# Peptides against a protein of PDB entry 3V4L: the designs that were tried, part 21

Target 1, 386 residues: chain A of PDB entry 3V4L
Amino acid sequence: GQPLAKDKVALLIGNMSYWEHPKLKAPLVDVYELTNLLRQLDFKVVSLLDLTEYEMCNAVDEFLLLLDKGVYGLLYYAGHGYENFGNSFMVPVDAPNPYRSENCLCVQNILKLMQEKETGLNVFLLDMCRKRNDYDDTIPILDALKVTANIVFGYATCQGAEAFEIQHSGLANGIFMKFLKDRLLEDKKITVLLDEVAEDMGKCHLTKGRQALEIRSSLSEKRALTDPVQGAPCSAEALVRNLQWAKAHELPESMCLKFQCGVHIQLGFAAEFSNVMIIYTSIVHKPPEIIMCDAYVTDFPLDLDIDPKHANKGTPEETGSYLVSKDLPKHCLYTRLSSLQKLKEHLIFTVCLSYQYSGLEDTVEEKQEVNVGKPLIAKLDMHRGL

## One batch from the design tools (peptide; made by RFdiffusion4, then SolubleMPNN)

Design b1_p9_6_s1 (from b1_p9_6, 7 letters changed)
Fold by OpenDDE base, seed 2:
Structure b1_p9_6_s1 (fold): chain B 386 residues (1-386), chain A 9 residues (1-9)
Amino acid sequence: as target 1 above (386 residues)
Amino acid sequence: MEKIVSTAP
């Protein structure tokens, strides 16, 4: 019979805004596009941008909690990375220069933990460089991996080689995602699908002799990303997993704020990623006696590190939100919260209304505090250990 | 020609 997945869970990490290393661009687009494709494949997707070491560890721990016997686990990483002695290291955004294994996440350690969960399939898609880090002399003593015959690695590049992104003025994919996205929905054994992606990369004049996909697999069964999820969650564990995932992806409900002056503001929320949310405000009703009226959001929790210069923009793009702008209401003010993983408490902020009456020179201000609880990934409480 | 850039640090 066709293999069935007990469930399908993906963690996607895109690191681009490094503190001590060159900034990347492709991870933004690659994580977004891959998220949308994996959702069409009935994956439960957690998508995270710009994680610190601690935040990456917590994201992996939360991902491992979603894994169980016969679950398909997919880890995608786009960012800086290295490979020492066949061990792949994902570099967090706060990694020092130079970084070492102690500052990075070892993919083979994650694989070990996934094997302890008795997963049905383990897929790693590593869109990172595989050069040796000569500043890291650590030979990781990895425990022997179990022989599970269900592991697939797709490396965006060859051992000892670099991965590449397209230098464009606009949004562009990394080289790996450019080809992966065209085939990801195909009903093929995952190793066959990746081999076809490797052929497509090899035919491209841009990548020929610069980047080639490497596939490493122990997968003995015909398993595909298209494999159906085994029916309604009949187990208590499957129900708990579904509820936990749903909780981590719950947006705040849209609110209609009414001010004393009779102005009504619509406050709305959109997810760009599991840790990135857009807040948008619009004036939906204004009394005729009010000639000027501006609504803005302020007083965000300090943990979110929101620069007021990037808040309350007339377009989503001015906030750095280029991907979801088509799905957002027009004629709003937009604010992008890019670090929801840092939120320790409830998201409480102020909506300020500044307005002027006809025939009065003075501006009047009204303020309303809004509590939206813990949005999206902030519900997982990734900081519980601090 | 599209320019590709390494993601190496």
Scores: peptide ipSAE 0.244, ipTM 0.848, DockQ to the pose 0.690
Fold by OpenDDE base, seed 4:
Structure b1_p9_6_s1 (fold): chain B 386 residues (1-386), chain A 9 residues (1-9)
Amino acid sequence: as target 1 above (386 residues)
Amino acid sequence: MEKIVSTAP
């Protein structure tokens, strides 16, 4: 019969805003596009940008909690990385220069933990450089992997080679995602799909002799990303997994705030990623005696490191949100919260209404505190170990 | 010509 997945879960990590390393651009677009494609494939997708070592460890731990017997697990990583002795290391944004294995996440350790969950399929898509790190002489003694015959690695580049992104003035993919996205929805064995992606990359004049996809697999069954999920969750474990994932993707409900002056503000929320949310405010009612009126968001939790200079923008793009701007309402003020994983408490902030009456020179302010609970990934309490 | 840039640190 056609193979069935018990469920399908993906963790996508895109690191670009490194502290001590060159900043990347492609991971933003690549994680976003891959998220949308995997959702069309009925994956439960957690998408995270710019994680520290600690935050990456917690994201992997939470991902492993979603894995169980016969579940398909997919890990995608885009960022800096290296390969020493056949072990792949993902570099967190807070990694020192030079970084070592102690500052990085070993993919083969994650694979070991996925094999303990008796997963139906383990897919790793690693969009990172695979150069040796000569500053890391650590030989990881990894325990022997189980013979599960359900493992696929897609490396964006060959061993010892670099991965590349397209230098464009606008949004651009990494080279791997540029070709992967065109085939990802095909009903093919995942190793056949990746082989076709490798052929497409090999035909590209930009990448010829610079970057080639490497496929490493032990996959005895015809497993595809298109494989249907088994019907309604009948196990307590499947219900718990569905509830846990749903919690990590729950946006705050849109609110209508009423001020004493008679102004009504719509407060809305949009997810760009599992750890990135846009808040937008719009004036939905204004008394005619009020000539000017703006609704600012302020007083965010210190854990979010929100620069007020980047808050309350007239466009989503001015916040750095280029991907979801088409789905947002127009004529709002926009604020991008890019680090929801850092939120230890409820997201409490102030909506400040600044307005002017006709014939008065003075501006009036009214304030309302808003508690939206823990939005998106903040519900997983990724900080519980600090 | 589109230019590609390495993602190596």
Scores: peptide ipSAE 0.274, ipTM 0.857, DockQ to the pose 0.666
Fold by OpenDDE base, seed 1:
Structure b1_p9_6_s1 (fold): chain B 386 residues (1-386), chain A 9 residues (1-9)
Amino acid sequence: as target 1 above (386 residues)
Amino acid sequence: MEKIVSTAP
């Protein structure tokens, strides 16, 4: 019969904004496009940008809690990385220069933990460099992996080689995602799909002799990313998984704020990633006696590290939001919250209305505090060490 | 011409 997934869960991590290393660009687009494709494949997707070591560990732990017997698990990583002795290391944004294995996440350790969950399929898509780190001669003593015959690695590059991104004036994919995205929805065994992606990459003049996809697989069954999810959640664990995923993707409801001057503001929310939200404000009603009126958001929780210089922009793009700008309402002020994983409390902030009456020189301000609870990934309390 | 850049640190 056609194989069934008990459920399908994906964790996508894109690290770009490194503190002590060169900044990347492709992971932003790659994580976003892959998220949308995996959602069309009925995956429960958590998408995270710019994680510290601690935040990456917690994201992996929360992902592992969603895994169970017969669940399909997919981990995608785009960022800096290295490979020592056949072990792949993902580099967090706060990694020192030089970094060591103690500052990084070992993919083979994650695989071990996924095998303990008796998963139906384990897919790793690693869009990172595979050069040796000469500053770390530590051989990780990994326990022997179980023979589960359900593992697939897609490495963006071959062993000892670099991965590449496209340097364009606009948004561009990494080389791996450029080819992967065109085939990801195909109803094929995942190893056959990746082999076709490898052929497409091999035909590209840009990558020829620089980057080649490596496939490492023990997959004995004909499993595909298109395999249907088993219908109604048959277990308490499946219900918990569905509820946990739903909580991590719940946006605040749009609200209408009414000020004493008679101005009405629409406050709205959009998800760019599981840890990235856009707040937007618009004037929906203004009394005719008010000649000028602006609605600013301010007084964010200190844990979010919101620079006021990047808040309240006239376009989403001025906040650094280039991907969701088409789906946002026009003629708003926009603020991008890019670190929702740091939020320990409820998201409380101030909406400040600045306005002027006809014939008065003085600007008047009214303020309202807004509590939107814990949006998106902040509901998982990822800042609490397990 | 599209240019590719290494993601090596």
Scores: peptide ipSAE 0.260, ipTM 0.856, DockQ to the pose 0.710
Fold by OpenDDE base, seed 3:
Structure b1_p9_6_s1 (fold): chain B 386 residues (1-386), chain A 9 residues (1-9)
Amino acid sequence: as target 1 above (386 residues)
Amino acid sequence: MEKIVSTAP
């Protein structure tokens, strides 16, 4: 019969804003596009940008909680990385220079834990460099992997080679995602799909002799990312998994704020990623005696590290939000919260209305505090381990 | 011409 997935879960991590290493660009677009494709494939997708070591560990732990017998697990990583002795290491944004295995997440350790969950399929898509780290003399003694015959690695590059991104004046994919996205929705065995992606990369003049996809697989069954999810969640575990995923994707409800001056503000929320939210404000009613008014969001939790200079922009793009800008309402002020994983408490902030009456030179301010609870990934309490 | 750049540190 056609293989069935008990469920399909994906964790996508894109690290680009490194502290001690060169900044990347492609992971932003790659994680976003892959998220949208995997959602069309009925994956439960958690998408995270710019994680520290601790945040990456917690994201992996939360991902492993979503895995169970016959579940399809997909881990995608785009960022800096290295490979020592056949072990792949994902580099967190806070990794020191030079980094070592103790500062990084070993993919083979994650695979071991996924095998303990009796998963139906384990897919790793690693869009990172595979150069040896000569500053890391650690020989990882990994326990022997179980023979599960359900593992697929898609490496964006060959062993010892670099991965590349496209230099464009705008947003561009990494090389791997450029080709993967065109085939990802095909109803093919995942190893056949990746082999076709490898052929497409090999035909491209940009990548020929620079980057080649490597496929490492033990997959004995004809499993595809298109494999249907088994019907209604009948198990308590499936219900818990669905609830956990739903929590990580629950946006705050849109709010209508009424100020004493008679101005009404619409406060809205949009998810760019599981840890990235856009707040937008719009004036929906203004008394005629008020000639000018603006609604600013301020007083965010210190844990979010929000620079006020990047808040309350006239366009989503001025906040650094280029991907969801088409789906956002126009004529708002926009603020991008890019680090929702850091939120320990409820998201409480102030909406400040600044306005001017006709015939008065002085600007008047009114403020309202807003509590939106824990949005998106902040509901998973990723920080409770400290 | 599109240029590619390494994601290596």
Scores: peptide ipSAE 0.286, ipTM 0.861, DockQ to the pose 0.693

Design b1_p9_6_s2 (from b1_p9_6, 7 letters changed)
Fold by OpenDDE base, seed 4:
Structure b1_p9_6_s2 (fold): chain B 386 residues (1-386), chain A 9 residues (1-9)
Amino acid sequence: as target 1 above (386 residues)
Amino acid sequence: MTEVVSTAP
């Protein structure tokens, strides 16, 4: 019969905003596009940008909690990385320069933990450099992996080689994602799909002699990303997994705020990623005696590190939100919260209405505090280990 | 020109 997944779970990490290393651009688009494709494949997708070492560890731990016997697990990483002695290291955004294995996440350690969950399929898609780090003399003594015959690695580049991104004046994919996205929905064994992606990369003049996909697999069964999920979530474990994932993806409800002056504000929320939310405000009712009226969001929790200079923009693009801007309402003020994983408390902030009456020179302000609870990934409380 | 930039640190 066709193989069935008990469930399908994906963790996608895109690191771009490095502290001590060159900033990347492609991971933003790559994580976003891959998220949308994996959702069409009935994956439960957690998508995270710009994680510290601690935040990456917690994201992996939460991902491992969603894994169980016969579940398909997919880990995608786009960012800086290296490979020493056949071990792949993902570099967090807070990694020092030079970084070492102690500052990084070992993919083979994650694989070991996934094998302990008795997963149905383990897929790693690693869009990172695979150069040796000569500053890391650590030889990791990894325990022997179990012979599970359900492992697939897609490395965006060859061993000892660099991965590349396309710098255009606009948004562009990394080289790997550019070809992967065109085939990802195909009903093929995942190793066959990746082999076809490797052929497509090999035909491209931009990639030829610069970057080639490496596939490493021990996959004995015809498993595909298209494999249907087995039955209704009737097990207690499947219900718990569904509830945990749903919590991490629940947006705050849209609110209608009423001010004493008779102005009504629509406060809305949109997810860009599991840790990135856009807040938008719009004037939905204004008394005719009010000539100017703006609704600003302010007084965010300090843990979010929100620069007021990047808040309350007239377009989503001015916040750095280029991907979801088409799906947002127009004529709002937009604020991008890019670090929801840092939120320890409820998201409490102030909506400040600034307005002017006809024939008065002075602006009037009214303020309303809003508590939206823990949005998206903040519900998982990734900080509880400190 | 399409600049292909390394993601190497």
Scores: peptide ipSAE 0.206, ipTM 0.827, DockQ to the pose 0.806
Fold by OpenDDE base, seed 2:
Structure b1_p9_6_s2 (fold): chain B 386 residues (1-386), chain A 9 residues (1-9)
Amino acid sequence: as target 1 above (386 residues)
Amino acid sequence: MTEVVSTAP
């Protein structure tokens, strides 16, 4: 019969905004596009940008809590990385220069933990460089992996080689995602699908002789990313997993704020990623005696590191939100919260209404505090381990 | 021109 997944869970990490290393661009688009494709494949997707070492560890721990017997686990990583002695290391955004294994996440350690969960399929898609790090002399004593015959690695590049991104003046995919996205929805064994992606990449004149996909697999069964999820969640464990994932993806409800002057503001929320949210405000009602009226969001929690210069923009693109702008209401002020994983408390902020009456030169301000609880990934309390 | 840039650190 066709294999069934008990469930399907994906963790996607895109690191771009490195502190001590060159900034990347492709991971933004690659994580976003892959998220949308995996959702069409009935994956529960957690998508995270720009994680520190600690935040990456917590994201992996939360991902492992969603894994269980017969669950399909997919880890995608786009960012800086290296390979020492066949061990793949994902580099966090706060990694020092030079970095070592102690500053990075070992993919084979994650694989070991996934095998302890008795997963039905383990897929790693690693869009990172595989050069040796000569500053890391650590030989990881990895425990022997279990022989589970359900492991697939798709490496964006060959061993000892670099991965590449296409720098256009606009948004562009990395080389791997450019070809992967065209095949990902195909009902094929995952190793056959990746082999077709490797062929497509090998035919491209831009990538020929620069980057080649490497597939490493122990997968003995005909498993596909298209494999259906087994039944309604009839088990208590499946219900708990569904509720846990739903909590991590719950947006605040849209609110209508009413001010004393009779102005009404619509406050709305949109998810770009599991840790990235857009807040938007619009004036939905204004008394005719008010000639000018603007609604600003301010007083965000300090843990979010919101620069006021990047808040309250006239377009989503001015906030750095290029991907969800088509799905947002027009004629708002937009603010991008890009670090929701750092939020320790409830998201409390102020909506400030600045307005002017006809025939008065002075501006009037009214303020309303808004508590939206813990949005998206902030519900997982990734900081509870300190 | 499409510039292909390494993601090497």
Scores: peptide ipSAE 0.211, ipTM 0.831, DockQ to the pose 0.807
Fold by OpenDDE base, seed 1:
Parts: sequence; structure tokens; C-alpha cells
Structure b1_p9_6_s2 (fold): chain B 386 residues (1-386), chain A 9 residues (1-9)
Amino acid sequence: as target 1 above (386 residues)
Amino acid sequence: MTEVVSTAP
């Protein structure tokens, strides 16, 4: 019969804003495009940018809670990384220079935990360098992996080699994602799909002799990312998984704020990633006696580390949001919240209306506090495990 | 020009 997935779950991590290491650009675009493609494949996708070591551990733990018998699990990582003794290490944004295995997440440890869940398919897509880290002399004592004929690794590069990104004057993919995105929706065995991606990379003059895809697989069955999800959730675990995923993707409802002066503001919310939200404000009604008015958002929780210089912009792009700008309402003020995983409490902030009456020189201010609860990934309380 | 840049630290 056609293979069925009990469910399909993906965790995508893109690290680019390193503290002690060179900043990357491709992970932003790569995670976004892969998220949209995996959603078309009926994956439940959690997409996270710029995670610390602690935040990456918690994201992996929450991902493992979504895994169960016959579930398809996909982990994608784009960022800095290394490979020692055939073990792949993902580097968090807060990693010291030099970093060691104690500062990083071992992919083979994650694989071990996925095997304990009796998953139907385990796919790792690792868009990172595979050079040895000579500052890390630790030999990880990994327990022997179980013989499960359901593992696929797609490495963006060969062992001991570098991964590359394409730098243009605009947004560009990493080399691996550039070729993967064109084939990801094909109804093929995942190892056949990745082999075709490897051929496409090999034909490209930019990658020839610099980067080649490595496929490592034990997959004995004809499993594809296109395999249909088994219908209605038949288990309590499947219901919990669906509810947990839904919570991680719940946006605040749009609000109409009414000020005492008679100005009405629309407050709206958009998800860029599971940990990145855009707030936008627009004036929907203005009394004729008010000649000018603007609506600013301010007084955010300190845990979000919002720079006021990047808040209340006339375009999404001025906030650093280049991907969702086409789907946003025009003629708003925009603010990007990029670290929702740090939010311990409810998202409470102030909407400040500044306005001027006809024939008065002075500006008047009115303020309204807004509580939108815990948006997106902040609902998972990734901090509750300590 | 398209520049190909390493993601190595």
C-alpha cells in the first residue's frame, strides 16, 4: 500500500546573528522558504531564528514531544557548525569563541532520542560547515544507535568541507536551499529527491568543486515527504500534538482601539516565524478637527530587547522584515518582535497616540495599555523545564 | 557580481 505518516512534524532552526562569530544571511530566507514548502506538504512546522544554547535545547525538547510512533520528523538547521569524529554539532548564537561540544547541540544525540519515539521517518537537513573543530578534543561517547531503517541525512557539504551562501545585493538562499526548494514538492522517495538535488548542485558552475551534497541513509522503505498523513487523529497523543502545534502558531486577534479624542486605531499582528511577529498600527478613523495623528507602540517587556530605533517604521523592511511585507497592510507603522522565545509573561505594551488639533500648536498624547497574552512560540513556555 | 561566501566561522 502507499506509505502513510501518522503525522508530519518539522523543526527548522536558522542561526545568523552570532555574538562572537561572523554573521550569516542565508538562514533567514532558507528557513522561511522551507517553512512554506513543508506547510504545502502538510507538515506541522516550528520555525525559529537566532537561538541561544538554552533556547535550542528547549526547542529540540518541544520537538521531541511532538514525535511518536509512525510520525515523520524533520530537523533542518542552517548556521555555523562543525563535525568531529562523524558527529555533527550545531552552534548556538551565544556560543563562545572558540566553541566546544559543551556549547553546542550534537545532532546524533537528537537522532538517538528520535529513535526512542519509534518515528516512521527521521530526516536531517544540515546546512552548515563540516570542518573539524581543532579546539574540541572531546570524543563524544554516544550510545550505540538502534538499527532503524528510517534515517536520512542530507548534508549541504562533504565531510571536512565548507557550506556556502550566495551573497547578492538582496536576499539570497544558501546553496543547498537554492536547489532543494525546486524539488522538495516532488512525489519521490526522499533519498531519490536528494540525489536529484545533488545532481543539480553538481551542474552549477558556482558550486562545482566547492560544495557537494552528501546523502547518508539507512532508509529501506519508499518514504516521501509527500506521503499523506493518516486521517483523523486516532490517539490522545495525536490530539495533544495538534493542540501544542496550534498554540505555537496562534496570533493575537486584530484590535480596534478607541481614544478619547475620537481617533480609532487598528492594531494587527503577523507571523514571520514561530518566534518572530510583526505588529502594525493604522489610523482607521480621525475626527476632522484633528489635523495630524500618529500611533506608536512602546513600553515592551524588557525580556524582548526591542531597540526603539527599529520600532514604529513606515515600512516592514526598515524593521528587518523583508519576507512578509507583501502580505502586510500598507500605510501602517511596523514593529518587529524577533525574540518571542524570551517572553516569560504576557505581551503587554503601550499604544501611544500623538495628535494635533486644528489651531493648537501643542501636540497631545493619549496612551492605552494592550495585553495580547502569549503570542506564537511564547505559548509553549519553553522556560518551564528548569 | 554573485559572491559565494563560506558559512565557516
Scores: peptide ipSAE 0.220, ipTM 0.833, DockQ to the pose 0.808
Fold by OpenDDE base, seed 3:
Structure b1_p9_6_s2 (fold): chain B 386 residues (1-386), chain A 9 residues (1-9)
Amino acid sequence: as target 1 above (386 residues)
Amino acid sequence: MTEVVSTAP
């Protein structure tokens, strides 16, 4: 019979905004497109951008809590990385220059922990460089992995080689994702699918002699990303997993604010990623005596590090929200919260209505505080250090 | 022009 997944869970991390390293661009599009594809494959997807070491550790721990016997686990990473002695290291955005293994997440350590969960399939898609880090002489002594025969690595590049992104005047994929996305929905054994992606990359003149996909697999069974999830969650663990995932994807409800002047504002929320939310405000009713009015969002929690200069933009694109802009209401003011993982408290902020009456030169302000609880990934309390 | 840029740090 076709293999069944008990469940399917994916963690996607895209690191771009490095503090001490060159900034990347492709991970934004790559994580977004892969998220949408994996959701079509009935994966529970957590998608995260620009994580610190601590935030990456917590994201991996939360991902591991979603794993259990017969669950398919997929980890995708796009960002800086290196490979020392066959161990792959994902570089957090706060990594020092030079970075060492102590500042980075070892993928093989994550694999060990996934094997302890008795997972049905472990897929790693690593869109990072695989050059040796000559500043790190640490040889990770990894315990011998269990022989689970369910592991697949798709490395975007060869051992000791670089990964590349395509820079256009606009948004573009990394090279790996460009080819992966065209095949990801195919009902094929994951190793066969990746081999076809490797062939497609090998035919491209841009990638030929620069980047080649490497597949490392112990997968003895015909498992595919298309494998159906086993029916209704009958176990307590499956219910808990579903609830945990649902918490990480719960948007605040849209609300209508009414001001004393008679202006009504619609406040809405959209998810770009599990840690990235767009707030938008629109004037839905204005008294005729009010000639001009705008609804600004202000007074965000300091943990979110929101620059007011990047808030309240007339377009989603001016906030850096290029991907979801088509699905957003038009004629709003837009604010992008890109670091929801940092939120320790409820998201409380002020909606400030600035308006003018006909025949008065003075601008009037009214303010309302809004509490939307913990949106998206902020519900997982990733900041609860042990 | 399409530029292919390394993601090496």
Scores: peptide ipSAE 0.220, ipTM 0.834, DockQ to the pose 0.819

